# Ledger of designs, part 21: peptides against a protein of PDB entry 6J54

Target 1, 223 residues: chain A of PDB entry 6J54
Amino acid sequence: NENLFASFIAPTMMGLPIVTLIIMFPSLLFPTPKRLINNRTISIQQWLIQLTSKQMMAIHNQKGQTWSLMLMSLIMFIGSTNILGLLPHSFTPTTQLSMNLGMAIPLWSATVFTGFRYKTKTSLAHFLPQGTPALLIPMLVIIETISLFIQPVALAVRLTANITAGHLLIHLIGGATLALLNINTMTAFITFTILILLTILEFAVALIQAYVFTLLVSLYLHD
Target 2, 42 residues: chain B of PDB entry 6J54
Amino acid sequence: QFQFTGIKKYFNSYTLTGRMNCVLATYGGIALLVLYFKLRSK

## One batch from the design tools (peptide; aimed at target 1 M24)

Design b1_p28_1 (made by RFdiffusion4)
Pose (drawn by RFdiffusion4):
Structure b1_p28_1 (pose): chain A 223 residues (1-223), chain B 41 residues (1-41), chain P 28 residues (1-28)
Amino acid sequence: as target 1 above (223 residues)
Amino acid sequence: FQFTGIKKYFNSYTLTGRMNCVLATYGGIALLVLYFKLRSK
Amino acid sequence: SLSFFFFLSIAQIVAMFFALAFLLQQIL
């Protein structure tokens, strides 16, 4: 009975303040120069695109490369609006489940209607995988079509659920430091757990590769 | 001029990308169950 | 207060498309 942890009961609030100012704000963090040589703070933003525009370009290699100049604007918005919210009292718009159901359905149904306007047969004749055996036709085409309509819900709910799960362990491990007016040796170990956990919460950039890239496999497989 | 800089890009891919009507139908029906539960409290 | 919550939710989705088309003009 040496080190008794404590806890504080308080509501964890994902309120909804004025949002249309908070959305436009990580646009003005990125400027654009009309010059040849640039000023050494855009120049490491302009080099960070020319890396990851050479990985969502190399798989497709078609005339579906026209679509890939918009998929690098989808990685900078939820690459920035997940990184801005690690600050003390900031508010992330990709916490709320509302706009991610508007980021998944206008993009996911922009992929099944891409081959249906050009191929019109063999886009969902990709439901036929191989040289057809006879004992498992109805066990297949009720499976591979129930794992198609999962995909818009499987794209948007995987983003909202773990971004806001990073904010609660920021508060609850951080709120147990404030309510630790018991023995003071264990206060530094909960603080040291925080400053490790904030390094893990820069996997909010690593969860944007898992949004653009399973949108490219959900685009390269259909087209 | 927030148009003609990206007007060549629109009619290229908004043939399939501007289908927010399925989002508007799945959003407008999602408006209807919440007003109904508060009507029945 | 429920009609103001859905007005902010719709305005959040429209402002996401407008900010995404504004970042696309900077990259282009």
Fold by OpenDDE base, seed 1:
Structure b1_p28_1 (fold): chain B 223 residues (1-223), chain C 42 residues (1-42), chain A 28 residues (1-28)
Amino acid sequence: as target 1 above (223 residues)
Amino acid sequence: as target 2 above (42 residues)
Amino acid sequence: SLSFFFFLSIAQIVAMFFALAFLLQQIL
């Protein structure tokens, strides 16, 4: 159904990929402070960033806290793009699996590589849970190895699926409400209520998925 | 913290070094098996 | 098109992350 998935096609203008501009647009929403005492909106943003930074980096040592800027930028990017994607007739770049893989794979590989470089023994030992019976060691090591390689895929698919499914549901329920307006107004009202609740949920999901994505990257770095 | 003797000292699922050695041994065993089948096919 | 967008997205993400990280560095 072209109409159903039309909103997920990467937009182009005059043959030029405007997706680049869409990806960069959220950066404009977070301006640098120009004054010691900024306006209320910027102050709230900075406060939220500091809270999330302190919360997320609490599990890391000073060496791991070097990733704070990257992780905070990641959560701000994904969160902002997901929220902006809920605007009518907007394109959400995070609905593209290619983009999410583009974020997941490099970050995952960097965390895994960093772990093996600086914590080789701990990283290798992570493939075998503590207290495993001797006979199950080879099988469990293999399973844990497979689990490691599934992590970036799961990370990308989780984000893509949650955001895409939300958009599809909003579209479908919205279309259903419009169709039911001329058939049964009472049923249309019910579906419209569901649409509103779903939209509110998707706002929450948009932020949660950004947080989960960043948190899992941070967790992989910690492990 | 754990008292292991013999082979269990180096290959155990409780100590960090033991777990690491078990992982390496598993990978080594798989590599040897792959090598065996590769040589067998020739 | 998928491959193109994949590589483009990686480049854009890196650039955006750098820019945003710089912005965050100014905020924090």
Scores: peptide ipSAE 0.078, ipTM 0.695, DockQ to the pose 0.201
OpenDDE base, seeds 2, 3, 4, 5: peptide ipSAE 0.013, 0.054, 0.066, 0.061; ipTM 0.617, 0.687, 0.691, 0.689

Design b1_p28_1_s1 (made by RFdiffusion4, then SolubleMPNN; from b1_p28_1, 20 letters changed)
Fold by OpenDDE base, seed 5:
Structure b1_p28_1_s1 (fold): chain B 223 residues (1-223), chain C 42 residues (1-42), chain A 28 residues (1-28)
Amino acid sequence: as target 1 above (223 residues)
Amino acid sequence: as target 2 above (42 residues)
Amino acid sequence: ELEERLRLERELIEATFRTLNEILRKLL
C-alpha cells in the first residue's frame, strides 16, 4: 500500500522541493501572443480560451466580468496540471488536498465577501429559499448556513478525489497488466486494452474537473 | 403582488426584504442563545 | 514522519492561501 501511494508524495531534489517548479511549468506551455497572426498552436489556444471565457462570463454582469482573468487563469492552470499529471511517473500537484484547499478557500471567501459587500440584501436572502413555510424557516436557515461552509471543502475534495482515483486506477490496472504478461497473455491483452480506454477517459476527466471547478467558483460569484 | 399585513410584512419567505429579515432574526436568536449559555457557564 | 508531513501540508496551505489572496486583492 505504501508503494501504491508513493506517487502522491511531493518530490524533492537535494532536499529542495521541486513542487514549485512543477506548478510553474504549465505557464510555459501557454505563451502570450506576440503577433497579429500567431502560430497554429497559439491560435487554437487563444480560440479555446475565448470560447470558454464567453461561456463562463455569459451569466455575469459587467461587474462580474472583472473576474474573467482570474477564472480563465484558474481553468488553464488546473487543466494543464491535470493533463501533465497523466504522463508516466509524473507528479500532479492537484492530487494534493492541501493545494486544492489552498485554492478553494480563498476563491470561495472572495466570492462570498464580494457578495456581501455589493449585494448584501441578495446574499442574506440566499440563506432562505423563496416560498418556505414559516415553521421551517429557522431550521432551513441553519442548514443553508452549514451548506455554505461546506462549499469550499466540497470544491477541493471533488477535484482531489477524482484526479487521485483516476491515478490509482491507472496504477492498479497497469500493475495487473505487467503481472499477467507472464501468466496469461490473453488476459494481459484485455487488461491492457482496458488501461488504454481508461487513460483516454482520464484525459477527459482531467479537463472536465478543471472546468467544473472554475464553473462552481463562477456560480458562487453569480449568486 | 404579495400584500402582507402585520408581522408578515416584515417577516416573510416571498419578498427579498422579508427573507433577509428572517435570516437576520434567526442569526440574532442563535447569537443570543449562545451568549446566554456562555454567560451561564461562567 | 506523519507529524512532519502534516506540518509541511499546513505550510503549503498557508503559503498558497496567502499567494492567492494577494492575487485576488490585485484583481479585485
Scores: peptide ipSAE 0.116, ipTM 0.624, DockQ to the pose 0.168
OpenDDE base, seeds 1, 2, 3, 4: peptide ipSAE 0.077, 0.032, 0.070, 0.062; ipTM 0.578, 0.648, 0.614, 0.634; seeds 1, 3 fail the geometry check

Design b1_p28_1_s2 (made by RFdiffusion4, then SolubleMPNN; from b1_p28_1, 20 letters changed)
Fold by OpenDDE base, seed 5:
Structure b1_p28_1_s2 (fold): chain B 223 residues (1-223), chain C 42 residues (1-42), chain A 28 residues (1-28)
Amino acid sequence: as target 1 above (223 residues)
Amino acid sequence: as target 2 above (42 residues)
Amino acid sequence: SLLELLKQLQELINAVFETLNKILSKLL
């Protein structure tokens, strides 16, 4: 009980960070197809990738679809790491704000830069909402500029907060369940049931957060 | 589709070009303000 | 400077988690 939050500390072995290996591990779960007809697992994975790709790239034209590879790799990475993080006593790299900022800021910057490069007029016009009264124009431009710079922070914090909060709640309820086993078995059973339901919810949250993160990056590109 | 005349043709919040010009004017004004305070401090 | 800020933020978050862990350990 004294180390409930120990799972959020970056693991090290012999003074070397194991985080690098943990980040690379999900890539092994998605092997490249080598046959015309592959195993069921690989076929399902490819099918899911195709479906998600069609949904995310539907809002983009031919130029925007060049980002498909990066966006799909991002959603696969975040999704797989989040799901693996739900394992008992596992460490999720996406719970580290540093990692999420490290992904969000460059991607956001790339999308903003791409917008200014290829859609300069539209990108500049985005700082002023259409139909704004003349007296409010200077203030709204400033607010929209601030909002733009808050985007990468909000993107990183949203992912981190949702995953971290879920992990904390699982650990707390799990710890309470163990403590109640020696006090009241009936109450412990109820708490354990809540834990199971929460775990199922966290699986859904893990996938949703990965999708939302990637979708927002895509939307920022589309403007 | 709106028809604007005079200054409103170039600075309006309803057209794409007008919005762009308003943003550029705002940033230009802020830049001049910052420059003024920088020169005043010297 | 950005890396330093991120390190400071991470340290702050860790400190908060440790504090919460101590409080919760007393309650459980």
Scores: peptide ipSAE 0.132, ipTM 0.667, DockQ to the pose 0.024
OpenDDE base, seeds 1, 2, 3, 4: peptide ipSAE 0.073, 0.077, 0.025, 0.020; ipTM 0.676, 0.670, 0.658, 0.658

Design b1_p28_1_s3 (made by RFdiffusion4, then SolubleMPNN; from b1_p28_1, 18 letters changed; failed a check: too like the target's own chain)
Amino acid sequence: SLLEQLAQQLALINAVFETLNLILQKLL

Design b1_p28_1_s4 (made by RFdiffusion4, then SolubleMPNN; from b1_p28_1, 20 letters changed)
Fold by OpenDDE base, seed 5:
Structure b1_p28_1_s4 (fold): chain B 223 residues (1-223), chain C 42 residues (1-42), chain A 28 residues (1-28)
Amino acid sequence: as target 1 above (223 residues)
Amino acid sequence: as target 2 above (42 residues)
Amino acid sequence: ELEELLRKELELIRATFETLNRILQKLL
């Protein structure tokens, strides 16, 4: 177990946490546009940002659209970190539950408090679904209250578990492929093919999880 | 249009105000229970 | 108070990303 999780240990250099630098690195890949016509890469990035922004903010009113900048920065951060983490011998900060909780809890609390501040009656009414039989009201209110507090945990764990599981599978299959090279070359080739397919899948998962994380935060704001 | 009379006007699962009142009543009940057990333990 | 704290944290994060982007623009 120690060898398997060694890649998930926070890297340090001279006793200083390098994790902070790794977290900041994705921001270097997304420079701010200055010119009217930018480079091809920047133009594609801006197009993707606009597309995702329109999709996510379509469900929000004008007041909710104020969160657009934060949500877009979040999806860009998580998506870029997840993709960069798939590089060989790279450390993904999003594999750390502490980091994801650090993002999930503030965002969740902000959405909840925003709801209570501006739409107090509606927010309180969300603890009881419409049309509930009178006998089930007390129990259901308790369940919905517990459900609310589980939301930040579920948000963080989902991201962490999916990224971590993907990394573990890549390492395990990669290690098995190397071990089988000297035993049976044909089986090693098969496992290597599976590894390639898995890496492609993990690229998709990395983007999807970033999107889902941001979408759920947006959904909690809408509700 | 739901026309509720009596206590059902204030405590119902169909209207927004009714749902809010039900939630507040539930929390109030739980708070009273917690308070009761806290005072009982002393 | 919590909302204000969250705003401060988000502003700090935003400022950090902006500074990094400025550094990148100087390097490129």
Scores: peptide ipSAE 0.082, ipTM 0.610, DockQ to the pose 0.061
OpenDDE base, seeds 1, 2, 3, 4: peptide ipSAE 0.080, 0.069, 0.065, 0.073; ipTM 0.593, 0.657, 0.644, 0.660

Design b1_p28_2 (made by RFdiffusion4)
Pose (drawn by RFdiffusion4):
Structure b1_p28_2 (pose): chain A 223 residues (1-223), chain B 41 residues (1-41), chain P 28 residues (1-28)
Amino acid sequence: as target 1 above (223 residues)
Amino acid sequence: FQFTGIKKYFNSYTLTGRMNCVLATYGGIALLVLYFKLRSK
Amino acid sequence: FEFFYNIFVFFSIYFAVIALISFIFYLF
C-alpha cells in the first residue's frame, strides 16, 4: 500500500464552437510563391510534396493520373488538421464524425462511378475472381458485395475513432497529474508517460497515409 | 477568380466527384430520426 | 504549385460549407 493512484471525475467535452474559422486556418499556414528561388520556409514544404507525389503516382500509371493531383490536397488538409490539435487548447475538425461522413462518401462513390461511365460491364464483373468452381457461387457474391458497401463506413469511422482516442489519454493521464497531491515521486513517471505519448500522437501524420492510400487501392482496383 | 484557376479541373472529375446527393440523401434522412426521437422525448 | 494551392483553398471552402450546415443544425 505505498503508491495510491488517484482519479478525478470530470466531463470530457467535445464541444462545438465556431468551426468555419477553424477550418480555414490551416490553409494560411502554407503560402505559395510566385518566384523562381523561394524563401527557405516554403522550400521545405515544396520538397515534402515532391516526395509523396512520387508514390501516389507510381502505382496507377494510366490516364487515371489526372485524379492524383487532387489526392495530394487531401493529404495536406487532414495532415495539418490532425497535427494542429496537439497544442494546449486547440480544436480539431476531424474529431467530429460529421465531416468524415462527407469526406468518405463523395470520394468513395466517385470511384464506382468512374468505371461505370467507361467500362460498364467489367468494373463490377470484378466480382468474378477466377475460373469458377461450382459449390461456392452464392457463398461468394453475397460476401464480396457485403465487403464493398462496408468501405465508406470502413473509411470514415477508422479516422474519427482513433483521433479522438488520442485526445482522451492526453486528458486522463494528464488530469491524473493534477490530482496527484499524494506522494510526489509518482508524479514524474506519469509526466514521463505523457511526453512519450505525445510522441506516439505524431502518428496523426501516419494515419493520413492510411487514408489516401486505401483510397488509391479503392481507385486502382476499380480503375 | 476562385473559379477559372480550377475550372479546367472541375468538369473533368466532378462528373463523378460531385455526387454529394447521396451524401445529401444520407444526410437528410439522418436529420429525420433525431427530430423524431426528441418529438417522442 | 499555384494550381495546387487553388485546389487546396477550394477544398477547404467545400468542407467549411458542410461544417456550417452542421453548426446551424446544432443551434437548432
Fold by OpenDDE base, seed 5:
Structure b1_p28_2 (fold): chain B 223 residues (1-223), chain C 42 residues (1-42), chain A 28 residues (1-28)
Amino acid sequence: as target 1 above (223 residues)
Amino acid sequence: as target 2 above (42 residues)
Amino acid sequence: FEFFYNIFVFFSIYFAVIALISFIFYLF
């Protein structure tokens, strides 16, 4: 079982942690454009960023649109790290719960504090849904308060669990295919096809989880 | 649109101010209970 | 996009520090 989780241990070279370099590496994949008409790859990247920015920030007012740069950088960071993590011997920093909590807690706290600062009455009113029967008000306020504090934890755990589970499944099915090669080649071929389909699914999951994480932060800012 | 009289004017689940007051009242009640048990244990 | 890149670099550095701290706690 220790070998299954060995891929989730932070790698070190010569006693120095290379995790810092791994986290900084995705920044090299998104260079700043210096020309009016850029290369095809840079143009596609800018087009995708503009589309996602337009969709995510459409629900926000002008004050909320100040978060656009931060939210877009967040989705690009998480998305790029998740995709790079699907490489064979790569380490995915987003599998670490501490990193995801480090992202979720500050962003969540910032959205909550900005809400209390600019929209104090509406933020306090969100602890009680509209139309609640009078007898259920105290219990529902308590539940909604607990729900608020669970939000950053749920945000971090969701990302960590989905990425970690995907990597574990790839390792398990990959190990099963290698074991079945010496037992039955037909069953090994079936498990190998499942592995290919699973890896394709994990590419989609990697992008979806980045989008969902950023979207939920954006929704917390809107509410 | 909502015409409430008496206590329901300040504590209701339909208006923004009413919802805010209900939340503050519940937090105040919980704070008083916690304070009571803390002072009782000492 | 230049400001976007600066924020992206900020996140990369910030989370690199968190990962480093997490690794130190793993060793001890």
Scores: peptide ipSAE 0.045, ipTM 0.680, DockQ to the pose 0.377
OpenDDE base, seeds 1, 2, 3, 4: peptide ipSAE 0.015, 0.020, 0.020, 0.023; ipTM 0.659, 0.686, 0.680, 0.695

Design b1_p28_2_s1 (made by RFdiffusion4, then SolubleMPNN; from b1_p28_2, 23 letters changed)
Fold by OpenDDE base, seed 1:
Structure b1_p28_2_s1 (fold): chain B 223 residues (1-223), chain C 42 residues (1-42), chain A 28 residues (1-28)
Amino acid sequence: as target 1 above (223 residues)
Amino acid sequence: as target 2 above (42 residues)
Amino acid sequence: LEELSLILQYLALLLAELAALVQRALLL
């Protein structure tokens, strides 16, 4: 159904990627505080950022706190893009697997490399769970190695799948609602109610996925 | 406290160093296998 | 880790439900 997937087509204008502008747009929603006592909106934003920052970085030592800015920016970016993507006829860049891979792979690699750089022994030991029988060690190490490389893929796919699935559901249920308006108004009303509930759920999912994505990156950093 | 003696001191799944050594040994073994097959093809 | 596992399990369940719904919708 081309109409269904039309919302997932990357918008371009005159061959220029408007996607870049869309990606940059959320940054405008988070202005830098200028006053000691800011507006309510800015204050709430800062408060939320501080709370999330404290929660995510609580698992890290002082050296790990250096990643706070990056992780917070990541969650704000993903969260904002996901929320904005729920607007009617909006394009969500995070529905594109390429974008999510573009974020996941570098971040994952950075975390892995950081682990090997500063915690080489622990990182290497992580490939072998404690208490493993001696005969299973080689096989388990291989499996764990494969698991490591699946992490960025899983991270990207999870985000993409959740956001995309949500959008698809909204479109499908929305389309069904419109189709049922002329057939059975009562059923259409029920479907519309489901649509509303689903939309609310997708808002939650949007935020949760942003958080989970960032959290997993943080977790990989912590090892 | 884990009291390992002999080879188990260096290769065990309980100590951090032992686990690390096991991992390295595994990778080394794989590398040797790859090398063996590569040389065998010649 | 336990909290994370719970979150992941919840997300997995949610994803599974959504996926099932999408699949059903696509079959209609």
Scores: peptide ipSAE 0.102, ipTM 0.740, DockQ to the pose 0.025
OpenDDE base, seeds 2, 3, 4, 5: peptide ipSAE 0.061, 0.029, 0.083, 0.049; ipTM 0.736, 0.711, 0.740, 0.723

Design b1_p28_2_s2 (made by RFdiffusion4, then SolubleMPNN; from b1_p28_2, 22 letters changed)
Fold by OpenDDE base, seed 1:
Structure b1_p28_2_s2 (fold): chain B 223 residues (1-223), chain C 42 residues (1-42), chain A 28 residues (1-28)
Amino acid sequence: as target 1 above (223 residues)
Amino acid sequence: as target 2 above (42 residues)
Amino acid sequence: MEELSLILQYLSLLLAELARLEELLELL
């Protein structure tokens, strides 16, 4: 069990937690363009950022588009941390529920408070779905209120669970593959193939979860 | 589009204002119930 | 085979829990 979860232990160097440095590291991968004609890699990055920005901001009005910078920074941060976390023996900060809650709660609260501040009537009306029978109104309002408070938790847990489960799965199947190499080469080959497919899937999941996390925050802002 | 009369004009699940009022009434009712039990316990 | 079965059992349990959580989240 210690070996399985060793990758999720917060790393320390010389007694100091280096989690902060790991969290800051992805920012170094996105340099600001200094030239009119940038390198191919930077151009691709900028294109991806513009593409995602255009897609995410398409659902927002002009006032909601003011959150574009924050949302883009968030998706790039989570996406880059998740991708870097797929590296062998790397620590993934997004596997820590505390980090994800630390991101989810402030962003969720900001969206909720902005909603109440600028669209008080609509925000209050959101606690009651349209067309609800009169007898169910009090109960449904309570349920919707509880649902609202579960949103940041659900957002954080979804990201944490998906990334953590993926890493554990890769670790387990990887370990099984290594063990089976000494027992039966054919079964080891099958498990190895599954491992490769899983790693490809987890690479996609890493990006998708970053997108979903940011999209849901964006959706809460839109509502 | 919906024409409501009486109390349904202010408390309905179809209009934005009606929904808001229903929510506020629900919270107000809960608050009053809590207050009632608090005062009763004393 | 025993180790593999244990791993598969653990994975099945984990996936079941994740599925339950996802269903719960979708319900909300």
Scores: peptide ipSAE 0.024, ipTM 0.632, DockQ to the pose 0.017
OpenDDE base, seeds 2, 3, 4, 5: peptide ipSAE 0.020, 0.015, 0.022, 0.015; ipTM 0.650, 0.641, 0.669, 0.607

Design b1_p28_2_s3 (made by RFdiffusion4, then SolubleMPNN; from b1_p28_2, 23 letters changed)
Fold by OpenDDE base, seed 2:
Structure b1_p28_2_s3 (fold): chain B 223 residues (1-223), chain C 42 residues (1-42), chain A 28 residues (1-28)
Amino acid sequence: as target 1 above (223 residues)
Amino acid sequence: as target 2 above (42 residues)
Amino acid sequence: MEELSLILESLALELAELAEAVLLAALL
């Protein structure tokens, strides 16, 4: 069982943490366009970025669209890191809660601060849903305040938990499959099939979690 | 749509201003309570 | 947007529950 969590330990080479190199590696996969007619891969990437940008910015006004670059960079970063993390024997930085909190807290605080600066009345009014009975107003305001502070934590934990759980499951079933290959080929085949289905699911989850993370940040920005 | 009179005009859960005032009143009340207990303990 | 946030939260919750269920099934 000691080997189950080995993949989540920050990798070190010669005593030096190489986490920074791993985090920077996805940036190499998205080169800046230098030509009017780009390579097929770059063109597809640009197309995907444009589509996602249009979808995410459709809910924002002109002022909110100023955050487009940051939000798009965020989704591309998280998405790419999550997908790369599904490679065998790869380290996924997004499995580290510290990293996700490091992203969630500043972004959340920036959105909340922006809301209070430019939409003070609306932001304050958001603590009280419309149509609340008068007797429940104080309690509900307190609950909503607590909910606000839980948002960055929930955002980080959601991403971390989903990716970590998926990785653990893949490792467990993968290990079980290898162990069963020497015992019974039929049972190993069943577990292998489950492993394949799970890996496909985790690819989808990896992308969805990146999208959800970015979208929730975007929604908090809009209020 | 809703014609609120008196205190309900400023403290309601339907209008934006009313909701804001309710929130501010709640925070103000909590702050005063905390202040009261702090001063009482001293 | 509130509806969208609710849908996303529900989706995230469902995915988390699914992950937990699968994890539990794997532990079992």
Scores: peptide ipSAE 0.027, ipTM 0.706, DockQ to the pose 0.026
OpenDDE base, seeds 1, 3, 4, 5: peptide ipSAE 0.025, 0.027, 0.025, 0.027; ipTM 0.642, 0.697, 0.649, 0.689; seed 3 fails the geometry check

Design b1_p28_2_s4 (made by RFdiffusion4, then SolubleMPNN; from b1_p28_2, 22 letters changed)
Fold by OpenDDE base, seed 1:
Structure b1_p28_2_s4 (fold): chain B 223 residues (1-223), chain C 42 residues (1-42), chain A 28 residues (1-28)
Amino acid sequence: as target 1 above (223 residues)
Amino acid sequence: as target 2 above (42 residues)
Amino acid sequence: LEELNLLLIALSQELAQLALLLELLLLL
């Protein structure tokens, strides 16, 4: 139904890309701390950022930890946009494949290029798994090369598909519940319960996908 | 300690250098094949 | 890395199941 997909149409006002404002909005939710002892909300945010930062950067050496700021900003951005997108009638930019590709491709390329620049031998060696029989080496190298190029696509599609599917499912079940209210109240109640459970799941998925996206970028950086 | 002798010293799937060389050899082979077909078409 | 890959695969499988469920819902 066009009504379902209408939620995924990029909003514009007077031909101006209001999407840009939507993208920038999450940044307002993370103000810079000014006080030594901040408010509870800011303190929790900082704690979460530090916790996630420590977890993600644990796999990296000191040189790799230079990417910490970018990766943290990425996860906060994706996570915040995904969560805000679960609000009623909200548009999530991360449901757009173009946006996710726009993030995935540069980040992936940066990780690959940095790997080749500083760890050339290791990076090249990753195209061939250890212990491969000699006869399978050429084929496996080709497959691994193809796999490398699929990584950014998979990264973007995974995020897009998960968020989009979640939104679509919420709308579908929500619409079904409304339709069933006049037909069978008991069934409507069941579907509504499922809707609630699904929304909770989607909140979790929103955060997990943000984490996975950033984690995979980090993993590609680590190689 | 992997003790490889001969060509296996440079081209093996166990050592880092060997793996790298195998990858480079594969790409080189592909490049040569592409070059061959390109020259053959002329 | 292997554990992470396994986790990723498991997650992908769950997501694939959800996608399949979504497709079934779209057919209704």
Scores: peptide ipSAE 0.091, ipTM 0.732, DockQ to the pose 0.025
OpenDDE base, seeds 2, 3, 4, 5: peptide ipSAE 0.052, 0.044, 0.077, 0.079; ipTM 0.715, 0.712, 0.734, 0.717

